# Ledger of designs, part 64: peptides against a protein of PDB entry 1EMU

Target 1, 132 residues: chain A of PDB entry 1EMU
Amino acid sequence: PPYLKWAESLHSLLDDQDGISLFRTFLKQEGCADLLDFWFACTGFRKLEPCDSNEEKRLKLARAIYRKYILDNNGIVSRQTKPATKSFIKGCIMKQLIDPAMFDQAQTEIQATMEENTYPSFLKSDIYLEYT

## One batch from the design tools (peptide; made by RFdiffusion4, then SolubleMPNN)

Design b2_p19_1_s4 (from b2_p19_1 with T3L A7S)
Fold by OpenDDE base, seed 2:
Structure b2_p19_1_s4 (fold): chain B 132 residues (1-132), chain A 19 residues (1-19)
Amino acid sequence: as target 1 above (132 residues)
Amino acid sequence: SALDEESERVVEELLEEEE
């Protein structure tokens, strides 16, 4: 069953609708749902092909991600990303250099945070165990 | 995939918040 795959990798969990829902519920209880939303935002951003028709949309989205998750010093994403990573993103926004990979390092760092803490905790949570 | 759909949903919500 799919829930067994969830325990094998975070990617498997995030590629399942039920897995996403349960993990999000767990993260909300822990006050760190922004980790997941940021991760998905980065994934969605990278998928947008850079072209003339997408330029405005991509810039708007990049600014939104930056303001919501990186600029907020009280946010968990900001606390779990390295200063150099945040500075790089800020530089891209200020210079309007919106490369599809501009959030890759930040996404990697947030993924590592989830892998090391919230994901293992989720697999031990009542939410997951009751589902199985 | 569920991953793709969720990523698109989150992106759309962020864009709506910017309006």
Scores: peptide ipSAE 0.811, ipTM 0.965, DockQ to the pose 0.939
Fold by OpenDDE base, seed 3:
Structure b2_p19_1_s4 (fold): chain B 132 residues (1-132), chain A 19 residues (1-19)
Amino acid sequence: as target 1 above (132 residues)
Amino acid sequence: SALDEESERVVEELLEEEE
């Protein structure tokens, strides 16, 4: 069943509607749902093709991600990303150099945070165990 | 995929807030 795959990898969990829903519920209870939203935002951003027709959209999205998750020093995403990573993102925004991979390092760091803490805790949670 | 759908949803929500 799918829930067994969720325990094998975070990616499997995040590629399942029920998995996403349950994990989000868990993260909200832990006060760290922004980790998941940021991760998905980065994924969605990277999928946008850099072309003339998407330039404005990509810039707006990059700015939105930056302002919501990186600029907020009190946010969990900001606290779990390295200063050099945040500085790089800021630089891209200021220079308007919006490469599809500009959030990759930040996404990797946030994924590591989830892998090390919230994801294992989720697999031990009542939410997950009751689903199984 | 579910991952694609969720990523698109989050992106659309962020863009809506940006406007």
Scores: peptide ipSAE 0.810, ipTM 0.965, DockQ to the pose 0.875; fails the geometry check
Fold by OpenDDE base, seed 4:
Structure b2_p19_1_s4 (fold): chain B 132 residues (1-132), chain A 19 residues (1-19)
Amino acid sequence: as target 1 above (132 residues)
Amino acid sequence: SALDEESERVVEELLEEEE
């Protein structure tokens, strides 16, 4: 069953609608839902190809991600990303150099945070166990 | 995929919040 695959990898969990829903519910209870939303935001951003028709959209999205998750020093994403990573992102925004990969390092760091903490905790949670 | 759909949803919500 799918829930067994969820326990094998975070990617499997995030590639399932039910998995996403349950994990999000868990993260909200833990006050860490921004980790997941940021991760998906980065994924979605990277999929937007740089072209004339997407230029405004990509810039707006990059700024939105930056303002919501990186700029807020009290946010969990900001606290779980390295200063150099945040500085790089800030630089990209200020210089308007919006490369599709500009959030890759931050996404990697947030993914590592989930892999090391919230994901294992989720697999031990009542939410997941009751589902199985 | 569910992952792609969720990514798109989150992006759309972020863009709406900035409007």
Scores: peptide ipSAE 0.811, ipTM 0.965, DockQ to the pose 0.939
Fold by OpenDDE base, seed 5:
Structure b2_p19_1_s4 (fold): chain B 132 residues (1-132), chain A 19 residues (1-19)
Amino acid sequence: as target 1 above (132 residues)
Amino acid sequence: SALDEESERVVEELLEEEE
């Protein structure tokens, strides 16, 4: 069943609608749902191909991601990303150099945080165990 | 995929919040 695949990899969990829902519920109760939302935001941003018609949209989205998750020093995403990574993102925003991969390093760092902490905890949670 | 759909949803929500 799908829930067994969720225990095999975080990617399998995040590629399942029920898995996403349960994991998000778990993260909310832990006060760290922003980790997941940021991860998905980065994924969605990277999929937007640069073109003349998308320039304004991509810049707006990049600024939104930056302001909500990176600039907020009290946020969990900001606390779990390295200063150099945040500085690079800020530089891209200020220079308006919006490369599709500009959030890749930050996404990697947040994914590592989930892999090492919240994902294992989720697999031991009542939310997951009651689903099985 | 569910992953792609959720990514798109989150992006759209962020853009709406900025408007």
Scores: peptide ipSAE 0.811, ipTM 0.965, DockQ to the pose 0.941

Design b2_p19_2_s1 (from b2_p19_2, 6 letters changed)
Fold by OpenDDE base, seed 4:
Structure b2_p19_2_s1 (fold): chain B 132 residues (1-132), chain A 19 residues (1-19)
Amino acid sequence: as target 1 above (132 residues)
Amino acid sequence: MKEEEELLEELIKEEIASK
């Protein structure tokens, strides 16, 4: 069953709507749902092909991601990303150089945070165990 | 900035819905 795959790989968990729902519920209880939302924001952003027709939209999205998760020093995403990574993103925003991969390093760091902390905790949580 | 926030919310929603 899918829940067994969730325990074997975070990727499997994040590729399943039921898994995402349960994990997000858990993260909200822990006050760190922004980790997951940021991760999906980065994935969605990277999928947008840069072209003249969506340049404004991509810039707005990049600024939104930056302002909500990177610039907010009180946010968990900001606290779990390295200063150099945040500075790079800031530079991209200020220069309006919006590469599809501009959030990749930040996403990697947040993914590592989930892998090392919240994901293992989720697998030990009542939410997950009662689902099994 | 409200428009930017709306775009962000939709981006996340669509990505999750795609799974």
Scores: peptide ipSAE 0.786, ipTM 0.962, DockQ to the pose 0.911
Fold by OpenDDE base, seed 3:
Structure b2_p19_2_s1 (fold): chain B 132 residues (1-132), chain A 19 residues (1-19)
Amino acid sequence: as target 1 above (132 residues)
Amino acid sequence: MKEEEELLEELIKEEIASK
């Protein structure tokens, strides 16, 4: 069943709407749902094909991601990303150099945070165990 | 900023809905 695949890899969990829902509920209780939202924001942003017709939209999205998750020094995403990574993103925003991959390093760091901390904790949580 | 926030929320929602 799907819940067994979720225990095999974080990727499997994040590729299942039911898994995402349970994991997000858990993260909310832990006060770190922004980790997951940021991860999906980065994935969605990277999929946007840069072109003349959506350049303004891509810039707005990049700024929104930056303002909500990177600029807030008290936020969980900001606390779990390296200063150099945050500085690079800031530079891209200021220079208006909006490459589809500009959040890749930050997403990698947040994914590592989930892999090392919240994902293992989720698999031990009553939310997951009661679902099984 | 308000519009940017809405765009971000929609981006996340659409990505999750694609699963």
Scores: peptide ipSAE 0.785, ipTM 0.961, DockQ to the pose 0.915
Fold by OpenDDE base, seed 2:
Structure b2_p19_2_s1 (fold): chain B 132 residues (1-132), chain A 19 residues (1-19)
Amino acid sequence: as target 1 above (132 residues)
Amino acid sequence: MKEEEELLEELIKEEIASK
């Protein structure tokens, strides 16, 4: 069943709507749901290929991601990303150089945080174990 | 900004819905 694949890799968990739902519920209880939301925001943003018609929308999205997760020093995403990574993103926003990959390093760091902490804890949680 | 926040929420929803 799918829940066994979820225990094999975080990638499998994040590729399943039921897995995402359970994991997000767990993260909310831990006060760190923003880790997952940021991860999906980065993936979605990277998929938007730049063109004349979506330039303004891409800039707005980039600013939104920056303001909500990177600029907020009290947020868990900000606390779990490197200062150099955050400064790079800030630079892109200020210069309006909005490359599809501008959040890749931050996403990698947040993914590592989940892999090392919240993902293993989820697999030991009542939420996951009751589902199995 | 309100509009930017709405765009962000939609982006996340669409990505999750694609799974």
Scores: peptide ipSAE 0.787, ipTM 0.962, DockQ to the pose 0.907
Fold by OpenDDE base, seed 5:
Structure b2_p19_2_s1 (fold): chain B 132 residues (1-132), chain A 19 residues (1-19)
Amino acid sequence: as target 1 above (132 residues)
Amino acid sequence: MKEEEELLEELIKEEIASK
């Protein structure tokens, strides 16, 4: 069943709507749902190919991601991303150089945070265990 | 900023919905 795959890899968990729902619920209880939301925001953003018609939209999205997750020094995402990574993103925003991959390093760092902390904890949580 | 926030929420929602 899918829940067994979720225990095999974080990738499997994040590729399943039911898994995402349970994991997000768990993260909300832990006060760190922003980790997951940021991860998906980065993935979604990267999929938007630059073109004349979506330039303003992409810039707005990039600014939104930056303001919500990177600029907020009290946020879990900001605390779990390296200063150099955050500075790079800030630079992209200021220069309006909005490459689809501009959040890749930050996403990698947040993914590592989940792999090392929240994902293992989720697999030991009542939310997951009661589902199995 | 409201528009930017809405765009962000939609982006996340659509990405999750695609799974």
Scores: peptide ipSAE 0.787, ipTM 0.962, DockQ to the pose 0.915

Design b2_p19_2_s2 (from b2_p19_2, 7 letters changed)
Fold by OpenDDE base, seed 4:
Structure b2_p19_2_s2 (fold): chain B 132 residues (1-132), chain A 19 residues (1-19)
Amino acid sequence: as target 1 above (132 residues)
Amino acid sequence: DEEEEKLLEELIKEEIASV
């Protein structure tokens, strides 16, 4: 069953609608749903190919991601991303150099945070165990 | 910025829905 695959890898969990739903519920209870939302935001952002028609939209999205997750020093995403990574993103925003990959390093760091902390905790949670 | 927030919410929603 799918829930067994979820225990094998975070990738399997995030590739399943039910898995995402349960994991997000868990993260919300832990006050760290922003980790998952940021991860999906980065993935979605990277898929937007730069062109004249979407330049303004991409800039607005980049600014939104930056303001919500990176600039907020009290946020979990900001706390779990390295200063150099945050500085790079800030530089991109200030210079309006919006490369599709500008959030890749931050996404990698947040993914590592989930792999090391919240994902293992989820597999030990009542939410997951009751589902099995 | 309300527009930026809405764009972000939609981006996340659409990406999750695409799974």
Scores: peptide ipSAE 0.792, ipTM 0.965, DockQ to the pose 0.887
Fold by OpenDDE base, seed 1:
Structure b2_p19_2_s2 (fold): chain B 132 residues (1-132), chain A 19 residues (1-19)
Amino acid sequence: as target 1 above (132 residues)
Amino acid sequence: DEEEEKLLEELIKEEIASV
């Protein structure tokens, strides 16, 4: 069953609608749902191919991601990303150089945070265990 | 910025829905 695959890898969990729903519920209880939301925001952003028609939208999205997750010093995403990574993103925003991959390093760092902390905890949670 | 926040919410929503 899918829930067994979720225990084998975070990738499997994030590739399943039910898995995402349960994991996000767990993260909300832990006060760190922003980790997952940021991860999906980065993935969605990277998929937007630059063109003349979406340049303004992409800039707005990049600014939104930056303001919500990177600039928020009290946020878990900001606390779990390296200063150099945040500085790079800030630079991109200031220069209006909005490459699809500009959040890749930050996403990698947040993914590592989930792998090391929240994902293992989720597999030990009542939410997951009661689902099995 | 309300517009930027709305765009972000939609981006996340659509990405999760696409899984």
Scores: peptide ipSAE 0.793, ipTM 0.965, DockQ to the pose 0.885
Fold by OpenDDE base, seed 5:
Structure b2_p19_2_s2 (fold): chain B 132 residues (1-132), chain A 19 residues (1-19)
Amino acid sequence: as target 1 above (132 residues)
Amino acid sequence: DEEEEKLLEELIKEEIASV
């Protein structure tokens, strides 16, 4: 069943609607749902191909991601991303150089945080165990 | 910014829904 695949890898968990739902619920209880939301925001942003017609929209999205997750020093995403990574993102925003991959390093760091902490905890949680 | 926040929420929602 799918829930067994979720225990094999975080990738499998994040590639399943039910898995995402349960994991997000768990993260909300832990006060760190922003980790997952940021991860998906980065993925969605990277998929947006730059063109003349969506330049303004992409800039607005980049600023939104930056302001919500990177600039907020009290946020878990900000605390789990390296200063150099945050500085790079800030630079992109200030220069209005909005490359589709500008959040890749930050996403990698947040993914590592989930792999090392919240994902293992999820597999031990009542939410997951009761589902099995 | 309200517009930026809405765009972000929609982006996340659509990405999760696409899985």
Scores: peptide ipSAE 0.794, ipTM 0.965, DockQ to the pose 0.886
Fold by OpenDDE base, seed 3:
Structure b2_p19_2_s2 (fold): chain B 132 residues (1-132), chain A 19 residues (1-19)
Amino acid sequence: as target 1 above (132 residues)
Amino acid sequence: DEEEEKLLEELIKEEIASV
């Protein structure tokens, strides 16, 4: 069943609607749902192909991601990303150089945080265990 | 701003829905 695949990799968990729902519920209880939301925001942003008609929208999205997750020093995403990574993103925003991959390093760092902490904890949680 | 926040929420929502 799918729940067994979720225990094999974070990727499998994030590739399943039920898995995402349960994991997000768990993260909300732990006060760190922003980790998952940021991860999906980065993925969605990267998929947006740059073009003349999409430039303003992409800039607005980049600014939104930056202000919500990176600029907020009290946020978990900000706390779990390296200063150099945050500085790079800030630079892209200030220079209006909005490359589709500009959040890749931050996403990698947040993914590592989930894999090292919240993902293992989720597999030990009542939410997951009661589902199995 | 509010528009940027709405765009972000929609981006996340659509990405999750696409899974």
Scores: peptide ipSAE 0.793, ipTM 0.965, DockQ to the pose 0.890; fails the geometry check

Design b2_p19_2_s3 (from b2_p19_2, 7 letters changed)
Fold by OpenDDE base, seed 1:
Structure b2_p19_2_s3 (fold): chain B 132 residues (1-132), chain A 19 residues (1-19)
Amino acid sequence: as target 1 above (132 residues)
Amino acid sequence: MEEEDELLKELIEEEIASK
């Protein structure tokens, strides 16, 4: 069953809508749902190929991601990303250089945070265990 | 900010829905 795959890798968990739902519920209880939301935002953003028709949308989204997750020093995402990474993103926003990969490093760092902390805890949680 | 929040929400929801 799918829940067994979820225990094998975070990627498998995040590739399943049921898994995502359970994991997000768990993260919300832990006060760190922004980790997952940011991760998906980065993935979605990267999939938007630059073109004349979506230039303004991409810029707005980049600004939104930056302001919501990176700029907020009190936020979990900001606290779990390196200063150099945040500085790079800020630079992209200021220069309006909106590359699809501009959030990749930040996403990697947040993914590592989940891998090391919240994902293992999720697999030990009542939410997951009772589902199995 | 409201517009930005909505844009983010849509982006995330679309990504999850694609799974």
Scores: peptide ipSAE 0.775, ipTM 0.955, DockQ to the pose 0.822
Fold by OpenDDE base, seed 3:
Structure b2_p19_2_s3 (fold): chain B 132 residues (1-132), chain A 19 residues (1-19)
Amino acid sequence: as target 1 above (132 residues)
Amino acid sequence: MEEEDELLKELIEEEIASK
């Protein structure tokens, strides 16, 4: 069943709507749902192909991601990303150099945070165990 | 800013919905 695959890899968990729902519920209880939202925001952003017709929207999205997750020094995403990574993103925003991969390093760091902390904790949580 | 927040929300929702 899918829940067994979720225990095998974070990728499997994040590729299943039911898994995402349970994991997000858990993260909300832990006060760190922004980790997951940021991860999906980065993935979605990277999939947007740059073109003249969506340049403005891509810039707005990049700014939104930056303002909500990176600029907020008290936020969990900001606390779990390296200063150099945040500085790079800030630079891209300020220079309006909006490459689809501009959040890749930050996403990698947040993914590592989930892999090391929240994902293992989720697999030991009542939410997951009661589902199984 | 409000428009940016809405765009961000839509982006996340669409990504999850694609699964």
Scores: peptide ipSAE 0.774, ipTM 0.955, DockQ to the pose 0.915
Fold by OpenDDE base, seed 5:
Structure b2_p19_2_s3 (fold): chain B 132 residues (1-132), chain A 19 residues (1-19)
Amino acid sequence: as target 1 above (132 residues)
Amino acid sequence: MEEEDELLKELIEEEIASK
């Protein structure tokens, strides 16, 4: 069943809507749902192909991601991303150089945070265990 | 910004819905 695959890898969990829902519920209880939302925001953003018609939208999205997750020093995403990574993103925003991959390093760092902390805890949680 | 927040929300929702 899918829940067994979720325990095999974080990738499997994040590729399943039911798994995502349960994991997000768990993260909300832990006060760190922003980790997951940021991760998906980065993935979605990277998929947007730059073109003349979506430049404004992409810039707005990049600014939104930056303001909500990177600029907020009290946020868990900001606390779990390296200063150099945040500075790079800030630079992209200020220069309006909005490359699809501009959040890749930050996403990698947040993914590592989930792998090391929240994902293992989720697999031990009542939310996951009661589902099995 | 309200518009930016809405765009971000939609982006996340669409990505999850694609799974």
Scores: peptide ipSAE 0.774, ipTM 0.955, DockQ to the pose 0.907
Fold by OpenDDE base, seed 4:
Structure b2_p19_2_s3 (fold): chain B 132 residues (1-132), chain A 19 residues (1-19)
Amino acid sequence: as target 1 above (132 residues)
Amino acid sequence: MEEEDELLKELIEEEIASK
């Protein structure tokens, strides 16, 4: 069953809508749902191919991601990303140089945070165990 | 900023919906 795959890898969990829903519920209880939302935002953003027609939207999205998760010093994403990573993103925003990969390092760092902390905790949570 | 927030929300929702 899918829930067994969720325990094998975070990737499997994040590829399943039911898994995402349960994990997000858990993260909300822990006050860190932004980790997951940021991760998906980065993935979605990277998939957008830059062109003249979507330049404005891509810039707006990049600014939104930056303002919501990186600039917020009290946010879990900001606390779990390196200063150099945040500085790089800020630079991209200020220079309006919006490369599809501009959030890759931040996403990697947030993914590592989930892998090391929230994902293992989720697998030990009542939410997951009661589902099994 | 409301537009940016909405774009962000849509981006996340679309990505999750693709699973």
Scores: peptide ipSAE 0.774, ipTM 0.954, DockQ to the pose 0.915

Design b2_p19_2_s4 (from b2_p19_2 with E1M E5D N11L A18S)
Fold by OpenDDE base, seed 1:
Order: sequence, then structure tokens, then C-alpha cells
Structure b2_p19_2_s4 (fold): chain B 132 residues (1-132), chain A 19 residues (1-19)
Amino acid sequence: as target 1 above (132 residues)
Amino acid sequence: MEEEDELLEELIAEAIASK
């Protein structure tokens, strides 16, 4: 069953819409849903290939991601990303060099945070255990 | 900021829907 695969890897959990839904519910209870939202924002952003017609939109999206998750010093994403990573992102935005991969390092760091903390906790949660 | 929130919501929703 899919729920068994979710326990094998975070990757499997994040590749299943039912798994994502349950995990997000759990993260909301823990006050850290922004970790998952940021992760998917980065994924969505990377999928947008730059072209003339979406240049302005991509810049707006990059700024939005930056302002919501990176610039907010009280946010969990900001606390779990390294200063050098945040500085790099800021630099990209200031220079308007919006590469599809500009959030990759930040996404990796947030993924590691989930792997080390919230993902293991999710597998011990009532939400997951009652589902199984 | 509302506009940015909408853009992010769409972006996240699309990313999740792709799974």
C-alpha cells in the first residue's frame, strides 16, 4: 500500500497527493507547514522555463518566494536556511538574474530539515498511524 | 502582498497537482 512506501522515504511521501495532504495537515498542527509549502514553491518555480512571455511573472514569483519565506526572520524557513544561501537568493533578485535553479540550495536545506525532524515525527503521529 | 500570495498559491497548487 502507498502508506508503507511513505515510511520508506520522504520522496515517496511527497510524490503522493494523499501523502502530501496528510503530511501537510500534520505540519499545520506543528506550526511548520511553511516547510512543505516552500519546498513545493521551489519545485514549481524550477519547472517554469524562462521565456520572453513569462519573464515578468518569474521575477514576481521569485520575489514573492523570497519575501514570504526567506526574508521573514521569524519564519521557520528562514531559520532553517543558511545565511550564505539566503544571501545568494537576495543577490539573484537584486541583479534580476532569475535562474530556474536559484532556490535549489534552499530547497535542499529545507528538505534536510524535514528529513531530520518533521518527517520522522509524522511517521509517529496519530494522523499517520490512524491512516494505516 | 495579496497578489503575491495568489501567485504563490497557484505555484504551489500546480506543483502538488503534478504528483
Scores: peptide ipSAE 0.749, ipTM 0.950, DockQ to the pose 0.851
Fold by OpenDDE base, seed 5:
Structure b2_p19_2_s4 (fold): chain B 132 residues (1-132), chain A 19 residues (1-19)
Amino acid sequence: as target 1 above (132 residues)
Amino acid sequence: MEEEDELLEELIAEAIASK
C-alpha cells in the first residue's frame, strides 16, 4: 500500500496527495508547514517556462516566495537555508534575473531539513501510525 | 501581501495537484 512506500522515501510521500495531506497536517502541528509549502512553491515556480507574456507574473511570484519564506528572519525556511543561498536569491530578485532554477538550491536545503528531521518524526507520529 | 499570498497559494496548490 502507498503508506508503506511513504516510509521508504520522502520522494514517495511527496508524490502522493494523501501522503502530502497527512504530512502537511503533521507539519502544521509542529509549526513548520512552511517547509513543505516552500518546497512546493519552488517546484511550481520551476515549472513555469519563461516567456514575454509571463515575465511580470514570474517576477511577482519570485518576489513573493522571497518575501514570504526567505526574507522572514523568524521563519523556519529562512532559518534552514544558508546565507549564501538567500543572498543569491536576493540578487536574482534585485537584478530581475528570474531563472526557473533560481530556488533550486534553497529547495534542496529545505528538502534536506525535512529528510533529517520532520520526515522521520512524521513516520513516528500518531497521524501516520493511525493511518497505517 | 494579500495578493502575493494568493499567488503563492495558487502556485502551491497547482504543484500539489500535479502529483
Scores: peptide ipSAE 0.750, ipTM 0.950, DockQ to the pose 0.832
Fold by OpenDDE base, seed 4:
Order: C-alpha cells, then sequence, then structure tokens
Structure b2_p19_2_s4 (fold): chain B 132 residues (1-132), chain A 19 residues (1-19)
C-alpha cells in the first residue's frame, strides 16, 4: 500500500495527495505547516515558465513567498534557511530578477529540515500509525 | 497581505494537485 512507500522516502510521501494531507495535518499540530506550504510554493513557482504575459504575476508571487516565509524572522522557514540564502532571495526581489530557480536553495534547505526532523517524527506519529 | 495569501494558496493548491 502507498503508506509503506511513504516510509521509504519523503519524496514518495510528497508525491501522494493522501500522504501530503496527513503530513500537513501532522505539521499543523506541530506548529510547522509552513515548511510544507513553502516547499510546495517553491515547486509551484518553479513550474511557471517566464514570459511577457506572466511577468507581473510571477513578480507578485515571488514577493508573496518572500514576505510570508523568508522575511518573517519568527517563522520556522526563516529560522531554517541560511542568511546567505535569504539574502540572495531578497536581492532577486529588489532587482526584480525573477528566475524560476530563485527559491531552489531555500527549498533544498527546508527539505533537509523536514528530512532530519519532521518527516521522521511523522512516521512515529499517531496520525501515520493509525492510518497504517 | 490578504491578496498575497490568496495567490499563495492558489499556487500551493496547484502544486499539490499536480501530484
Amino acid sequence: as target 1 above (132 residues)
Amino acid sequence: MEEEDELLEELIAEAIASK
């Protein structure tokens, strides 16, 4: 069953909508749902191919991601991303140079945080174990 | 930031829906 694949890798968990739903519920209880939301925001953003017609929207989205997750010093995403990474993102926003890959390093760092902390905890959680 | 929150929710929902 799919839940066994979820225990094999975080990638498998994040490729399954049921897995995502359960994991997000767990993260909300732990007060760190922003980790997952940011991760998917980065994924969604990277998929947007830059063109003349979506330039304004991409800038708005990049700014929104930055303001909600990176700029908030009290947020878990901000605490789990390196200063140099946050500085780079800020620079992109200020210069309005909105490359699809501008959040890649931040996403990698947040993914590592989940791998090291919340993902293992999820596999030991009542939410996951009751599902199995 | 309500407008930005809506944009982000849409972006996240689309990313999840692609799975």
Scores: peptide ipSAE 0.749, ipTM 0.950, DockQ to the pose 0.827
Fold by OpenDDE base, seed 3:
Order: sequence, then C-alpha cells, then structure tokens
Structure b2_p19_2_s4 (fold): chain B 132 residues (1-132), chain A 19 residues (1-19)
Amino acid sequence: as target 1 above (132 residues)
Amino acid sequence: MEEEDELLEELIAEAIASK
C-alpha cells in the first residue's frame, strides 16, 4: 500500500495526495506547514515555462515566494535556508532574472530540513500510525 | 500582499493537484 512507500522516502510521500494531506496536517500541528507550502511553491514555480504571456505573472510569483518565505526572518523557511541561498534569490528578484530553477537550492535545503526532522517525526506520529 | 497570497495559494494548489 502507498503508506509503506511513504515510509521508504519523502519523495514518495510528496508524490501522493493522501500523503501530502496527512503530512501537511502534521506539520500544521507542529507549526511548520510553511516548509511544505514553500516546497510546493518552488515545484509549481519551476513548472512554469517562461514566455512573453506569463512574464509578469512569473515575476509576481517569484516576488511573492521571496517576500512570504525568504524575506521573513522570523519564518521557519528563512531560518532553514542558508544566507548565500537567500542572497542569490534576492539578486534574481532585484535584477528580474527569473529563471525557473531560481528556487532549486532553497527547495533542496528545505527538503533536507524535512528529511532530517519533520519527516521522521511524521512517521512516528499518531496521524501516520493510525492511517496504517 | 493580499493578491500575492492568492497567487501563492493557487500555485501551491496546482502543484499538489499535479501529483
């Protein structure tokens, strides 16, 4: 069953809508749902193919992601991303160089944070165990 | 800010829906 795959890798968990729902519920209880929201924001952003018709929207989205998660020094995403990574993103925003992969490093760092802490805790949580 | 939140929610929802 899918829940067994969720225990094998975070990737499998994040590829399953039921898994995502349960994990997000858990993260909300832990006060760190922004980790997952940011991760999916990055994924969604990367999927947007640059073109003339969506240039303004992509810039707005990049700015929104930056202001919501990176610029907020009190936010968990900001605390779990390296200064050099945040500086790079800021540079892209300021220069309006909006590459689809501009958040990749930040996403990787947040993914590592989840891998090391919240994901293992989720697998030990009542939410996950009751689902199995 | 309000508009940005809406844009983010849409982006996140679409990313999740694609799974």
Scores: peptide ipSAE 0.748, ipTM 0.950, DockQ to the pose 0.852

